Peptides against a protein of PDB entry 7BDX. Designs and how they scored, part 145

Target 1, 212 residues: chain A of PDB entry 7BDX
Amino acid sequence: EMGAAACTLLWGVSSSEEVVKAILGGDKALKFFSITGQTMESFVKSLDGDVQELDSDESQFVFALAGIVTNVAAIACGREFLVNSSRVLLDTILQLLGDLKPGQCTKLKVLMLMSLYNVSINLKGLKYISESPGFIPLLWWLLSDPDAEVCLHVLRLVQSVVLEPEVFSKSASEFRSSLPLQRILAMSKSRNPRLQTAAQELLEDLRTLEHN

## One batch from the design tools (peptide; made by RFdiffusion4, then SolubleMPNN)

Design b2_p17_5_s4 (from b2_p17_5, 8 letters changed)
Fold by OpenDDE base, seed 3:
Structure b2_p17_5_s4 (fold): chain B 212 residues (1-212), chain C 212 residues (1-212), chain A 17 residues (1-17)
Amino acid sequence: as target 1 above (212 residues)
Amino acid sequence: as target 1 above (212 residues)
Amino acid sequence: MIKENIRKTEEIGAEVR
């Protein structure tokens, strides 16, 4: 209980850039983010059997951890730290996104995807995540999620790849051959306006890339 | 492990006034500080049997909690919050200081005493803690501690009482009758310069009050 | 013309409050 409460407060205050700088300016940041990855992994592995109460202290704790990572990744120095010093955490997040089934732990997936999106703001971060083994299949796996919010953040991450020529060129063949076009087209007709817009924009971006 | 790490980071960043404001500006502050008191109490109660490894995750966690309280109390809005909305936590801290034996959990005592000292900056806080049952005996109990740092912070808290006429007048008789004068005199000869100075200043303040 | 990569920060700490 207390751990979840403390971590939740840390999540809340990590929305401030100055707090992120303070977190990273200490000698404890590396260890913290190392343990974060391990904790998140342990949690996801524990889900194999029990419908873990999404409202449990454990779930809240992991949500807070994912939120902290997201907020750290929202800041330039945080992205630099994650990409330079906490790559294992990024690897873990990518792995966990692959391990979770469609519809499972939706909120956690959203937070993790948001963190990866923020990491992708930096070219080095975008390169790192996009060059991860199975990244393209992972995107499509995640796009099969029934949750509109998950799909939205997947599409945003896909867009980050597509709009960076240096990255897209390396995976363009695989991307084009495996693109779930019908799924994206369906999303472009979504009642969720954010999802609809994201899908439309991505389709436009893809069309533009085919004409070039 | 992860809880202690998160709480330690929260402790570190709580040194900022803006972070304290952020902690208190949320709807979770009340619950957090409620659980904080319970957690600290549970920890101290667990010490009755085992020489708890002072370096354990649990100890680190409780140190971080006490540190957070201290940092919150260092800020005006934090003091206001503690005195208005988290009195039970203050009661708990006072109780725990009474439960701990001389030489036991020195670092925790120091942190708790520092928090109470910070609370005493506000007249309302000073009144609240000084009117707590057994407060005067508690001060003398704590002054029997072999640790110079504990004694220093006790003397500072005593000084806060002595220098506030509105508070001191209410307990002056009890204070004068029970004052461990020989102990304070011994501290005024301490090799610890901070303790020496604090004891000397208190003795001077007490002399001034007897002449008025 | 390829659009500029629209990258935005995602700050969600406030959701806890």
Scores: peptide ipSAE 0.025, ipTM 0.827, DockQ to the pose 0.074
Fold by OpenDDE base, seed 5:
Structure b2_p17_5_s4 (fold): chain B 212 residues (1-212), chain C 212 residues (1-212), chain A 17 residues (1-17)
Amino acid sequence: as target 1 above (212 residues)
Amino acid sequence: as target 1 above (212 residues)
Amino acid sequence: MIKENIRKTEEIGAEVR
């Protein structure tokens, strides 16, 4: 309980850039993010079935950890730190997103996807995650999730790849051959306006790339 | 391990006034400080003997908690919050300082005493802690500690009482009758210059009060 | 170019209640 409470407070205050700088400026940052990855992995491995008790201290703790990573990745120096010094954490997040089943740990998936999206703002970060083994299959796996928020954040990450020519060129063949176009088209008709818009924009981006 | 790491980061960043304001401005503050007291109490109750493993995750976690409380109490709004809404935590700190033996958990004692000293900067805080049952005996109990840092922070707290006429008047009789004058005189001859100075200043303050 | 800047926005982790 206490760990979750402390971590929740840290999550809340990490929304400040100055707090992120303070975290990273200390000698504890490397150790913290190393343990973060391990803790998140242990949590996912401990899951029995698809039903997660959202109110458990363990889940709240892991949500807070994922939130902290997201907030760190929202800051330029945080992205630099993660990609330079905490690659194992990024690898772990990618792995865990692959290990989770559709509908499983939806809130955690969203936070992890948000963190990856933030990392993708930086070209170095985008290159790193996109060059991870199985990245393209992972995107499509995640897009099979029934949750609109998961799918939304997947689409945002896909868009980040598509909009970066240097990254997209390396994966374009695999991307085009495996693209779940019908799934994305279905999302463009969603009742969720955010998902609908994201899918429509991605479809437009893809059409533009086909004509170039 | 992860809880200790998160709490250590929170401790570090709580040195900022803005972070303290952010912590207290959230809806999680009350719960956090409530659990903090319980956690610290549980730790002290779990101690077997006088030797604390300083490197244990549990000790580091509790040190960080005590550090956070100290940093919160260093800020005016933090003192107000603690005295208005977290009195149980203050009561717990006073209790735990009484429960610990001389030489036991020295680092924790120092942090707890620092927090009480910070609370004592505010008259309302000083009144609250000084009116706690057994406060004067507690001061003398703590002054029997062989550790110079513990004694230093006790002397600072004693000085805070002595320098506040409204508070001192209420306890003056008990204070004078039980004052370990010889112990304080011995401290005024300490090789530790901080302890030496604190003891000398307190002795001067006491002499001034005897002539008025 | 303009679309890229609009889309690459930072996400702040909101507390999950």
Scores: peptide ipSAE 0.019, ipTM 0.806, DockQ to the pose 0.074; fails the geometry check
Fold by OpenDDE base, seed 1:
Structure b2_p17_5_s4 (fold): chain B 212 residues (1-212), chain C 212 residues (1-212), chain A 17 residues (1-17)
Amino acid sequence: as target 1 above (212 residues)
Amino acid sequence: as target 1 above (212 residues)
Amino acid sequence: MIKENIRKTEEIGAEVR
């Protein structure tokens, strides 16, 4: 309980750029984010197919950790830190997103996807993530999720790849050959306006690239 | 381990006034500080006469909690919060200071004493602490500690009482009758310059009050 | 035309329990 409470407060205050700088400026950041990855991994491994209660202290604790990572990645110096010094954490997040089944741990998936999106704001981060083994298959796996919010954040990450020519060119062949076009088209008709818009924008971006 | 790491980071960033304001402005502060008191109490109760390793995750976690309380109390709005909304935590700190033996959990004692001193900066906080049952005996109990740093922070708290006429007048009789004068005189000759100075200043303040 | 500057910062507050 106390750990979850403390971590939740840390999550809240980490929305501040100055707090992120303070966290990273200390000698504790590396250890913290190393253990963060391990803790998230341990949690996901414990889920053995059961829907863990969303409101459990353990779940809240892990959500807070994922939120902290997201907020760190939201800041330029935080992205630099993650990409330079905490690659294992990024690898862990990618792995966990692959390990989770569709509909499983939706909130955690969203937070992890948001963290990856934030990392992708930096070209170096985007290169690192997109060059990770199985990245493209992972995107399509995640896009099969029944949760609209998961799908939304996947589409945002896909768009981040598509909009960067240096990155997209490296995977263009695989991307085109495996693109779940019908799924994206279905999303463009979603009742969720954010998902609908994201899918439409991505389709437009893809059309532009096919004509070039 | 993860809880200790998170709490340690929270402790570090709580040195900022803006972070304290952010913590307190949320709806989680009350719960956090309630659990903080319970956690500290549980830890102290577990010590059953054994010197817990200073470097254990549990110890570090509790130190971080005490540090957070201290940093909250260092800020005006934090003092107001503690005095108005977290009196149970203050009571817990006073109780724990009484329960710990001389030489036991020195670092924790120091942090708790610092928190009480910070609370005492506000007249309302000073009144609350000084009117707590057994407060004067507690001061003398703590002043018997072999640790110079514990004694230093006790003397600072005693001085905070002495320098406030509204508070001191209420306890002046008990204070004069129970004052460990010989102990304070011994401290005024300490090799520790901070302890020496604090004891000398207190002796001067007391002399001034006896002539008035 | 490829849209420019779609990348954005996302900050998350503490969750209500």
Scores: peptide ipSAE 0.023, ipTM 0.825, DockQ to the pose 0.076
Fold by OpenDDE base, seed 4:
Structure b2_p17_5_s4 (fold): chain B 212 residues (1-212), chain C 212 residues (1-212), chain A 17 residues (1-17)
Amino acid sequence: as target 1 above (212 residues)
Amino acid sequence: as target 1 above (212 residues)
Amino acid sequence: MIKENIRKTEEIGAEVR
C-alpha cells in the first residue's frame, strides 16, 4: 500500500520537467530505473493464470512505475538518460510488451508504448529500440490487441519508424513483407476517431514512401 | 527495495517547493500521509528486540517518509495541510518519539523532530503540537538521548515554545516545574558547537522570560 | 510530420490523451 502511494505521488510530480531533471540529477536514478525493470518484469510473470485485479496495490504500483518512465521519456534529458544509461529497462519494456497477451494488462501496455514512443523522438532512441531483435514482429503482435488505445500507440510508434528515413531504410524489406495491411485498413475504419486518424495517417505515410 | 527507491526519489524531489505544492494539490495527499503514519508506526513496533539494520530497505523507506514530511512542513502550504488535514500523522510522530528509546532510531528521530519544528513555525501548528498530551514530558524524555543531533532538534522545538507567548503562557507552570536545567546547562558546555549554541540560546531566552 | 511528445501522465487509471 505505502509503496504504491509513494510511487503514485512520484508519478504525478514527474509530470514536471524540473522534477524529471531533479530525479536524473541524483545518483539514485540508475538504481531506481534498474529496479523498475525488474519490478515490472516480476509483476508480469506473476500474471500467468490469475485474473489481474486492475485496482490492486501491485497493479497501481506498476502503473506508476510505467508512468514515471513515460514522464521521463517525455523530456529531452530523460530520453538521453534512458538511451545511454537504462538500455536494460528499454529491453525489458520491449520484452514485457511481447510477453503480455492481447487484452492483458491494457493500461500497462499503453504506458509502456507511450514511453517507447517518447524515446523514439530521439534518433538515437529510435535506432536503439527499432534495432532490437523482434521489434517489427512485436509491433504486429501488439496490433492484434483488441484494445483501441493499445493499437493507437502501436500505430504511433510505427509512424515514428516510418517517418525516420535512416531507420526505415534498414527495416524496409522486413516491414514491407510483414506489414498487416488489412489490419491497419480495418483500423482506419474504426469508430474510435483517434485510432481511425492514426491508421489513416500511417497509410498515407506508407503510400508516400512507395512512390519515392 | 522498489518502494524504498521510489520513496527516496520522492523525498529528494520534495525539496522543491513546487513539488510540495504538486503533492498537496492532488487528491492523493491525504491517503499518502495517512498511510505514512501507519507505516512509520509499524516500523517502530517492529524494532522491539532486534538491532536495527540502519541501511536496510525498510529503514531507508521510513527515513524517506519522514524526510518527505519534513520537506512538506518546510513550506507554508505544507504546514497548513498537516495541521488542518493530517493531525493524526502529527499525533503519530509525537507518539513514536515517545516510544523510541534513547539512542534508538536516531536518524528517524531527527527527521521527525525537524518536521515538528517546521510545523511549529505556524502558530496554529505550534498550538496543536504543544497542547498534545504529554508534550512537555516528551521534550524532556528526548533530551535524555545521548545523540547530540537529537538533542539539538529538541532544543530548537523547546525554543519554538518558549518564544511564542501565547503558547508558553499556557504551559509555563509545567515547564518551570519540570525543566531539566542541569541537562540543558551540560549541553551548553558540549563539544558539539551547534548543540552548545542552541542550549546557550535557550538559557538566554529562559532568563529573559524570568525577568519579564 | 514532426514527432511530438505524448502528454505526460499524472493519474493512474485515467484515460490516456
Scores: peptide ipSAE 0.022, ipTM 0.825, DockQ to the pose 0.103

Design b2_p17_6_s1 (from b2_p17_6, 7 letters changed)
Fold by OpenDDE base, seed 5:
Structure b2_p17_6_s1 (fold): chain B 212 residues (1-212), chain C 212 residues (1-212), chain A 17 residues (1-17)
Amino acid sequence: as target 1 above (212 residues)
Amino acid sequence: as target 1 above (212 residues)
Amino acid sequence: SGLRTSPYGGKGLTVSP
């Protein structure tokens, strides 16, 4: 209980850029983010097949950790730190997103996807995650999720790839050959306005790339 | 491990007034400080007789908790919060300071004493802790510690009592009858300059009170 | 358009408890 409470408070205050700078300016940051990855991995491995997120201290603790990573990645120096000094955490996030089934651990998936999106704002971060083995198949796997928020953050991450010519050119053939176009088209008709907009924007970006 | 790491980061950033305000402005503060007291109590109760602070995750976690309480109490709104809404935590700190033997758990004692000193900056806080049963005997018990930092923070807390006539008048008879004057005089000759100064200042304040 | 002008980019998404 106490660990979850402390971590939740840390998550809450990590929404401040100055707090992120303070976290990263200390000698504890490297260790913290190393253990963070291990803790999230242990949690995901403890989930039985179809079991959802339990309303437990453990779940709340892991959500807070993922929230902290997201908020750190929201800041330029935080992205630099993650991409330079905590790559194993990024690898862990990518792996865990692959290990989770559609509909499983939805809130955690959203938080992890938000963190990857934030990392993708940095060109170096986008290069790193997009060059990860199985990245394109992983995006399509995640896009099969029934949850609109999961799909929304997947589409945003896909858009980060598509809008960066240097990154997109390296995977353009794989991307075009595996693109779940019908799924994205279906999302452009979603009743969720955020998902609808994100899918429509991505479809415009894709059309622009096909004409150039 | 992860809990200790998260709590240590929270401790580090809690040195900022804005972070303290953010902690207290959330709906989690009451619960956090309630569990904090319980956690510190459980730790102290787990100590075997003469066992010192272990270099463990549990010890580090408890130090971070005590550090957070200290940093919260350093701020005016934090003192108000503790004195109005977390009195049980103050009671717990006083109890734990009584339960620990001289030389036992020195770092934790220092942190808890610093928190009480910070609370004593608020007149309402000083009233609350000084009116606690056994407060004066507790101060003398703590002043028997061989550690100079423990004694320093005890002397500072004693000074807060002595310098506040409204508080001192209520316990003046008990204070005068039990004052370990020889111990304080010995501390005024300490090689530790901070302890030496604090003891000398307190002796001056006491002399001033005897002449008035 | 989500074009990048810096390798370090701007502010990302934040999330609260």
Scores: peptide ipSAE 0.249, ipTM 0.792, DockQ to the pose 0.200
Fold by OpenDDE base, seed 3:
Structure b2_p17_6_s1 (fold): chain B 212 residues (1-212), chain C 212 residues (1-212), chain A 17 residues (1-17)
Amino acid sequence: as target 1 above (212 residues)
Amino acid sequence: as target 1 above (212 residues)
Amino acid sequence: SGLRTSPYGGKGLTVSP
């Protein structure tokens, strides 16, 4: 309980750039982000197919950790830190996103996807993530999720790849050959306006890339 | 481990007034400070006379909690919050300071005493603390500590009481009758310059009160 | 969308509890 409460407070204040700088300016940041990945991994492994008690202290703790990572990644210095000093955490997030089934741990998936999207704003981060083994299959695995919010954040991450020619060119063949076009087209007709817009924009970006 | 790491980061950033305001501006503050007291109490009870492993994750966690309370109390809005909304935590700190033997949990005592001193800057806080049952005996119990830093913070708290006529007048009789004058005089001769100065100033303040 | 002006880009998404 106390750990979850402390972590939740840290999450809340981590929305500030000054707080992120303060976190990263200390000698404790490396240890914190190292064991963050381990904690998230342990949590996901503990689920053993059971219905996550979303209201558990453990869930709240892990959500707070994922929220902190997201908020750190929202800021330039935070992205730099993660890409330079916490690559193992990024690897862990990618793995956990792959290990989770569609519909499983939706809230955690959203937070992890948001963190990856934020990291993708840094070209070095985008390169690192996109060059991860199985990254493209992972995107499609995640896009098969029934949850619209998960899919929204997947589409944003896909768009980050598509919009960066240097990154996209390396995986363009695999990307094109495996693109779940029908799924994206279905999302472009979603009743969720954010999902609909994101899917439409991605389809437009993809069409532009086919003509160039 | 992860809880201690998160709490340590929160402690570090809580040195900022803006962070304290952010902590207190959320809906999580009440719960956090409520269970903080419980966690500290549980820790002290678990010591059962054993030598605290000062380097344990649990110790680090409790130190971080006490540090957060201190930093919150350092700021006007934090003092107001503690005195208005977290009185149980103040009661717990007073109790724990009484439960600990001289020389036991020195670092924790220092942090808790610093928090009480900070709260004592608020007149309402000073009144609340000083009107707590057994407060004067507690001061003398704490002043018997062999640790100079503990004694320094006790003397500061005593001075906060002495310097506030409205507060001092209520307990002046008990205070004067139980004052460990020889102990304070011994501290005024300490090799620790901070302790020496604090003891000298308190002796001067006490002399002034005897002449008025 | 326009080209990124910095390798670190702009502000990303923030999330609150």
Scores: peptide ipSAE 0.251, ipTM 0.791, DockQ to the pose 0.194
Fold by OpenDDE base, seed 2:
Parts: structure tokens; sequence; C-alpha cells
Structure b2_p17_6_s1 (fold): chain B 212 residues (1-212), chain C 212 residues (1-212), chain A 17 residues (1-17)
């Protein structure tokens, strides 16, 4: 209970750039993000047996951790820190996104995808995550999720790759050969306006790349 | 581990007035401070049997909680919040300071005394804590501590009472009849410069009150 | 399309509790 409450307050204030700078400027940041990855991994591993109630203190705690990582990654110095000093955490997030089944831990998936999207804003971050083994298959696995918000953030991450020629060129062959085009086309007809827009924009970007 | 790490980071950023305002402006503050009091109480109760290592994660967690309370009380809106909406926490801090033996949990005592001192900056806060049952006996109990930093913060809290005539007049008879003058005089000769100064200043303030 | 840089970039998504 108290851990979740403290972590939730830390998450709330981490929306401030100055707070993120203060967190990173301390001598505790490296340890904190190391333990964060381990804690998130332990939580996901615990799901295979016990129906952890989504509203449990443990769930709230892990959501707050993922929220903090997301908010740190929202700013330039935070992205630099994560890519330079917390790569293990990024690797953990990628792994956990692969370990979770469609419809499982939707809120956590969204937060982790938002964190990866934020990391991808820096070219160095985008290069790092896109060069991770199985990254493209992971995107398609996640896009099979029934949740519109999960799918939305997958499409945003895909767009981050597509819009960077230096990154996309390295994986273009695999990307084009495995692209779940029918799924993306179905999303472009979604009743969810945000998902519909993201799918349409991605399809337009892909068409532009085919003609160039 | 992770709870202590998160709480320590929250403590670090709570040194900012803007962060304190952000914590208090959320809908989580009331619950957080309620659980804080309970957690601190549970920790102190656990000390009677198991030698909790002072460097344990649990100890660090409770220190961070006490640090957060102190930093909240450092600013006007934080003091107002504590006195209006978290009186149970203040009562808990007073109780815990009484439950702890001389030399026991020195760091926690210092943080709790600092929080009470900060609360005492507001006249409403000073009135509330000074009117608490057994407050004057508690001050003398704490002043028996062998730790110079504990004693220093007790003397500062005593000075807060002495310097406010409206508060001091209500307890002046009990205060004068129970004052451990010899102990304060001994502190005025301390090799610790901060303790020495605080004891000297208090003795001067007391002399001024006797001549008026 | 915004230029991505190594040390810099746009403001990312923030999330609140």
Amino acid sequence: as target 1 above (212 residues)
Amino acid sequence: as target 1 above (212 residues)
Amino acid sequence: SGLRTSPYGGKGLTVSP
C-alpha cells in the first residue's frame, strides 16, 4: 500500500521536466531504474498463475513505475539517460511486451509502448530499440491485441521507424515482407477516431515510401 | 527495496515548493499522509523485538516518509494542509516521539522533530501541537536523549513555544515548574556549537520572560 | 517530418496517474 502510494505521487510529479532533471541529477537514479526493470519483470512473471487483481497495490505500483519511465523518456535528457545508462531497462520493456498475451495487462502495455515511443524520439534511442532482436515480429504480435489503445501506440512506434530513413532502410525488407497490411487497413476503418487516424497516417507514409 | 527507492526519490524532489504544491493539489495527498502515519507507527512498534538494522530498506522507507512530511511542513500551504487535514499524522508523530527511548531511532526522531518545528511556524500549528496532552513532559523526555541533534531540535521547538506569548502563557506554570534547567545549562556548555548556541539563546529568551 | 537528433528531440508523451 504505502509503496504504491509513494510511487504514485512520484509518478504524478514526474510530469514536470524540472522534477525529471532532479531525479536524474541525484545519485539514486541508476539504482532506481535498475530495480524498476527487475520489479516490472517480477510482476509480469507472477501473472502466469495467480489472478492478480488489476486494481491491486502491486499492479498500481508497477503502473506508477511504467508511468515514471514514460515521463522520464518524454524529455531529451531523460531519453539520453535511458539510452546511455539504462539499456537493460529498455531491453526488459521490449521483453515484457513480448511475454504478455493479447488482452493481458493492457494498461501496462500502453505505458511501456508510450515509453518506447518517447525513447524513439531520439535517433540514438530509435536505433537502439529498432535494432533489438525480434523488434519487427514484436510490433506485429502487439498489433494483434484487441485493445485499441495498445494498437494505437504500436502504430505510433511503427510510424517512428517508418519516418526515419536511416533506420527504416536497415529493416525495410523484413518490414515489407511481414507487414500485417490487412490488420492496419481494418484499423483505418475503426470506430475509434484516434486509432483510425493513426492507421490512415501510417498507410499514407508507407505509400510515400513505395513511390520514392 | 523498490518502495524505499521510490520514496527516497519522492523525498528528494519534495524539497521543491512546486513539488509540494503538486503533491497537495492532487487527490492522493490525504490518503498518502494517512498511510504515512500508519506506516511510521507500524515501524516503531516493530522495534521492540527484532533488531531492525538501521540501514534496512524498511528504515530507509520510514526515513523518506518523515523527510517528505518535513519538507511539506517547510512551506506555508503544506503547514496549512497538515494542521487542517492531517492532524492524525501530527498526533502520531507526537506519540511516536514519546514511545521511542533515548538513543533509539535517532535519525527518525530528528526528522519528526524537524517536521513539528516546521508545523510550529504557523500559529495555528504551534497552538495545535502545544495543546496536545503531555506535550511539555514529552519535550523533557526527548531532551534526555544523548544525541546532540535530537536535543538541538527539542530546544528549537521549545523556543518556538517560548517566543509566542499567546501560547506560552497557557502553559507557563507547568513549563516553569518542570523545566530541566540544569540540563539546558549543561547544553549551553556543549562542545557541539549548534547545540551550545541553541541552549544559550533559549536561556536568554527565558530570562527575558522572567523580567517582563 | 521532424528531424530526430541524438541528444535532442520533441517533447514526448506524458502520462499522469
Scores: peptide ipSAE 0.249, ipTM 0.791, DockQ to the pose 0.196
Fold by OpenDDE base, seed 1:
Structure b2_p17_6_s1 (fold): chain B 212 residues (1-212), chain C 212 residues (1-212), chain A 17 residues (1-17)
Amino acid sequence: as target 1 above (212 residues)
Amino acid sequence: as target 1 above (212 residues)
Amino acid sequence: SGLRTSPYGGKGLTVSP
């Protein structure tokens, strides 16, 4: 309970760039982000296929941790820190996204995907995550989720890869051969306007790449 | 471990006034400070007279909580919040200071005394704590501590009472009848320069009050 | 721009330097 309350407050204040800088400027940042990955991993392992109550103190604690990582990654120095000093955390996030079944822990998936998207704003971060083993299969696995918000954030992450020629060229053959085009086309017709827009933009970007 | 790390980061960033305002501006502040008192009380009860290792994760967590309270009380809006909305936490701090034996949990005592001193900067806070049952006996109990930092912060809190005629007048008879003058005089001769100065200043303030 | 999250229900886009 107390840990969840403290971590929730830290999440709230982490929306400030100055707070992110203060967190990272201290000698405790490395330890915090090391344990963060372990804690999120432990939580996901504890799910054992059960539908955990989303409102449990443990769930709220892990949501706060993922929210903090997202807000740290929203800032340039935070992205630099994560890519240089907390790569294990990024590896853990990628692993957990693969370990979670479609429809499982939707809120946590969204937060983790948002953090990866923020990391992808850094070219070094985008290179790091896109070169991770099984990254493209993982994107398609995540895109199979029934949740529109999960799919939205997957499409944004896919777009981050597609929009960087230096990154896309390394995986272009695998990407083209495995692209779930019919699924993305279906999403472009979604009643969810945010998902519809993201799918439409990605399809336009993909068409532009085929003509080059 | 994770809770201690998160709370330690929150402690570090709480040194900023803007962070204190952000903490208090959210809907989670009341819950956080309610659980804070309970957590500190639970920790003190768990000591059972044993010398707990000061470097334990639990100790560090409780130190961080007390540090956060101190930093909140350092700001005007934080003092107002504590005095208006978290009086139970102030009562808990006073209780725990009474429950702890001389020499026990010195670092926690110092942090709690610092928080009470900060609260005493607010006249409403000073009135609240000084009107607490057994407050003057508690000051003398705490002044019996062998630790110079504990005694220093007690003397500062005593000075806060003495320097406010409106507060002091209510307790002047009890104060004069119970004052450990010889102990304060001994502290004014301490080799600790901070303790020496605080004791000397308090003795000067007391002499000024006797001539009025 | 980066995405910001809040435990208070706010999800926002941030301007990344």
Scores: peptide ipSAE 0.075, ipTM 0.783, DockQ to the pose 0.152

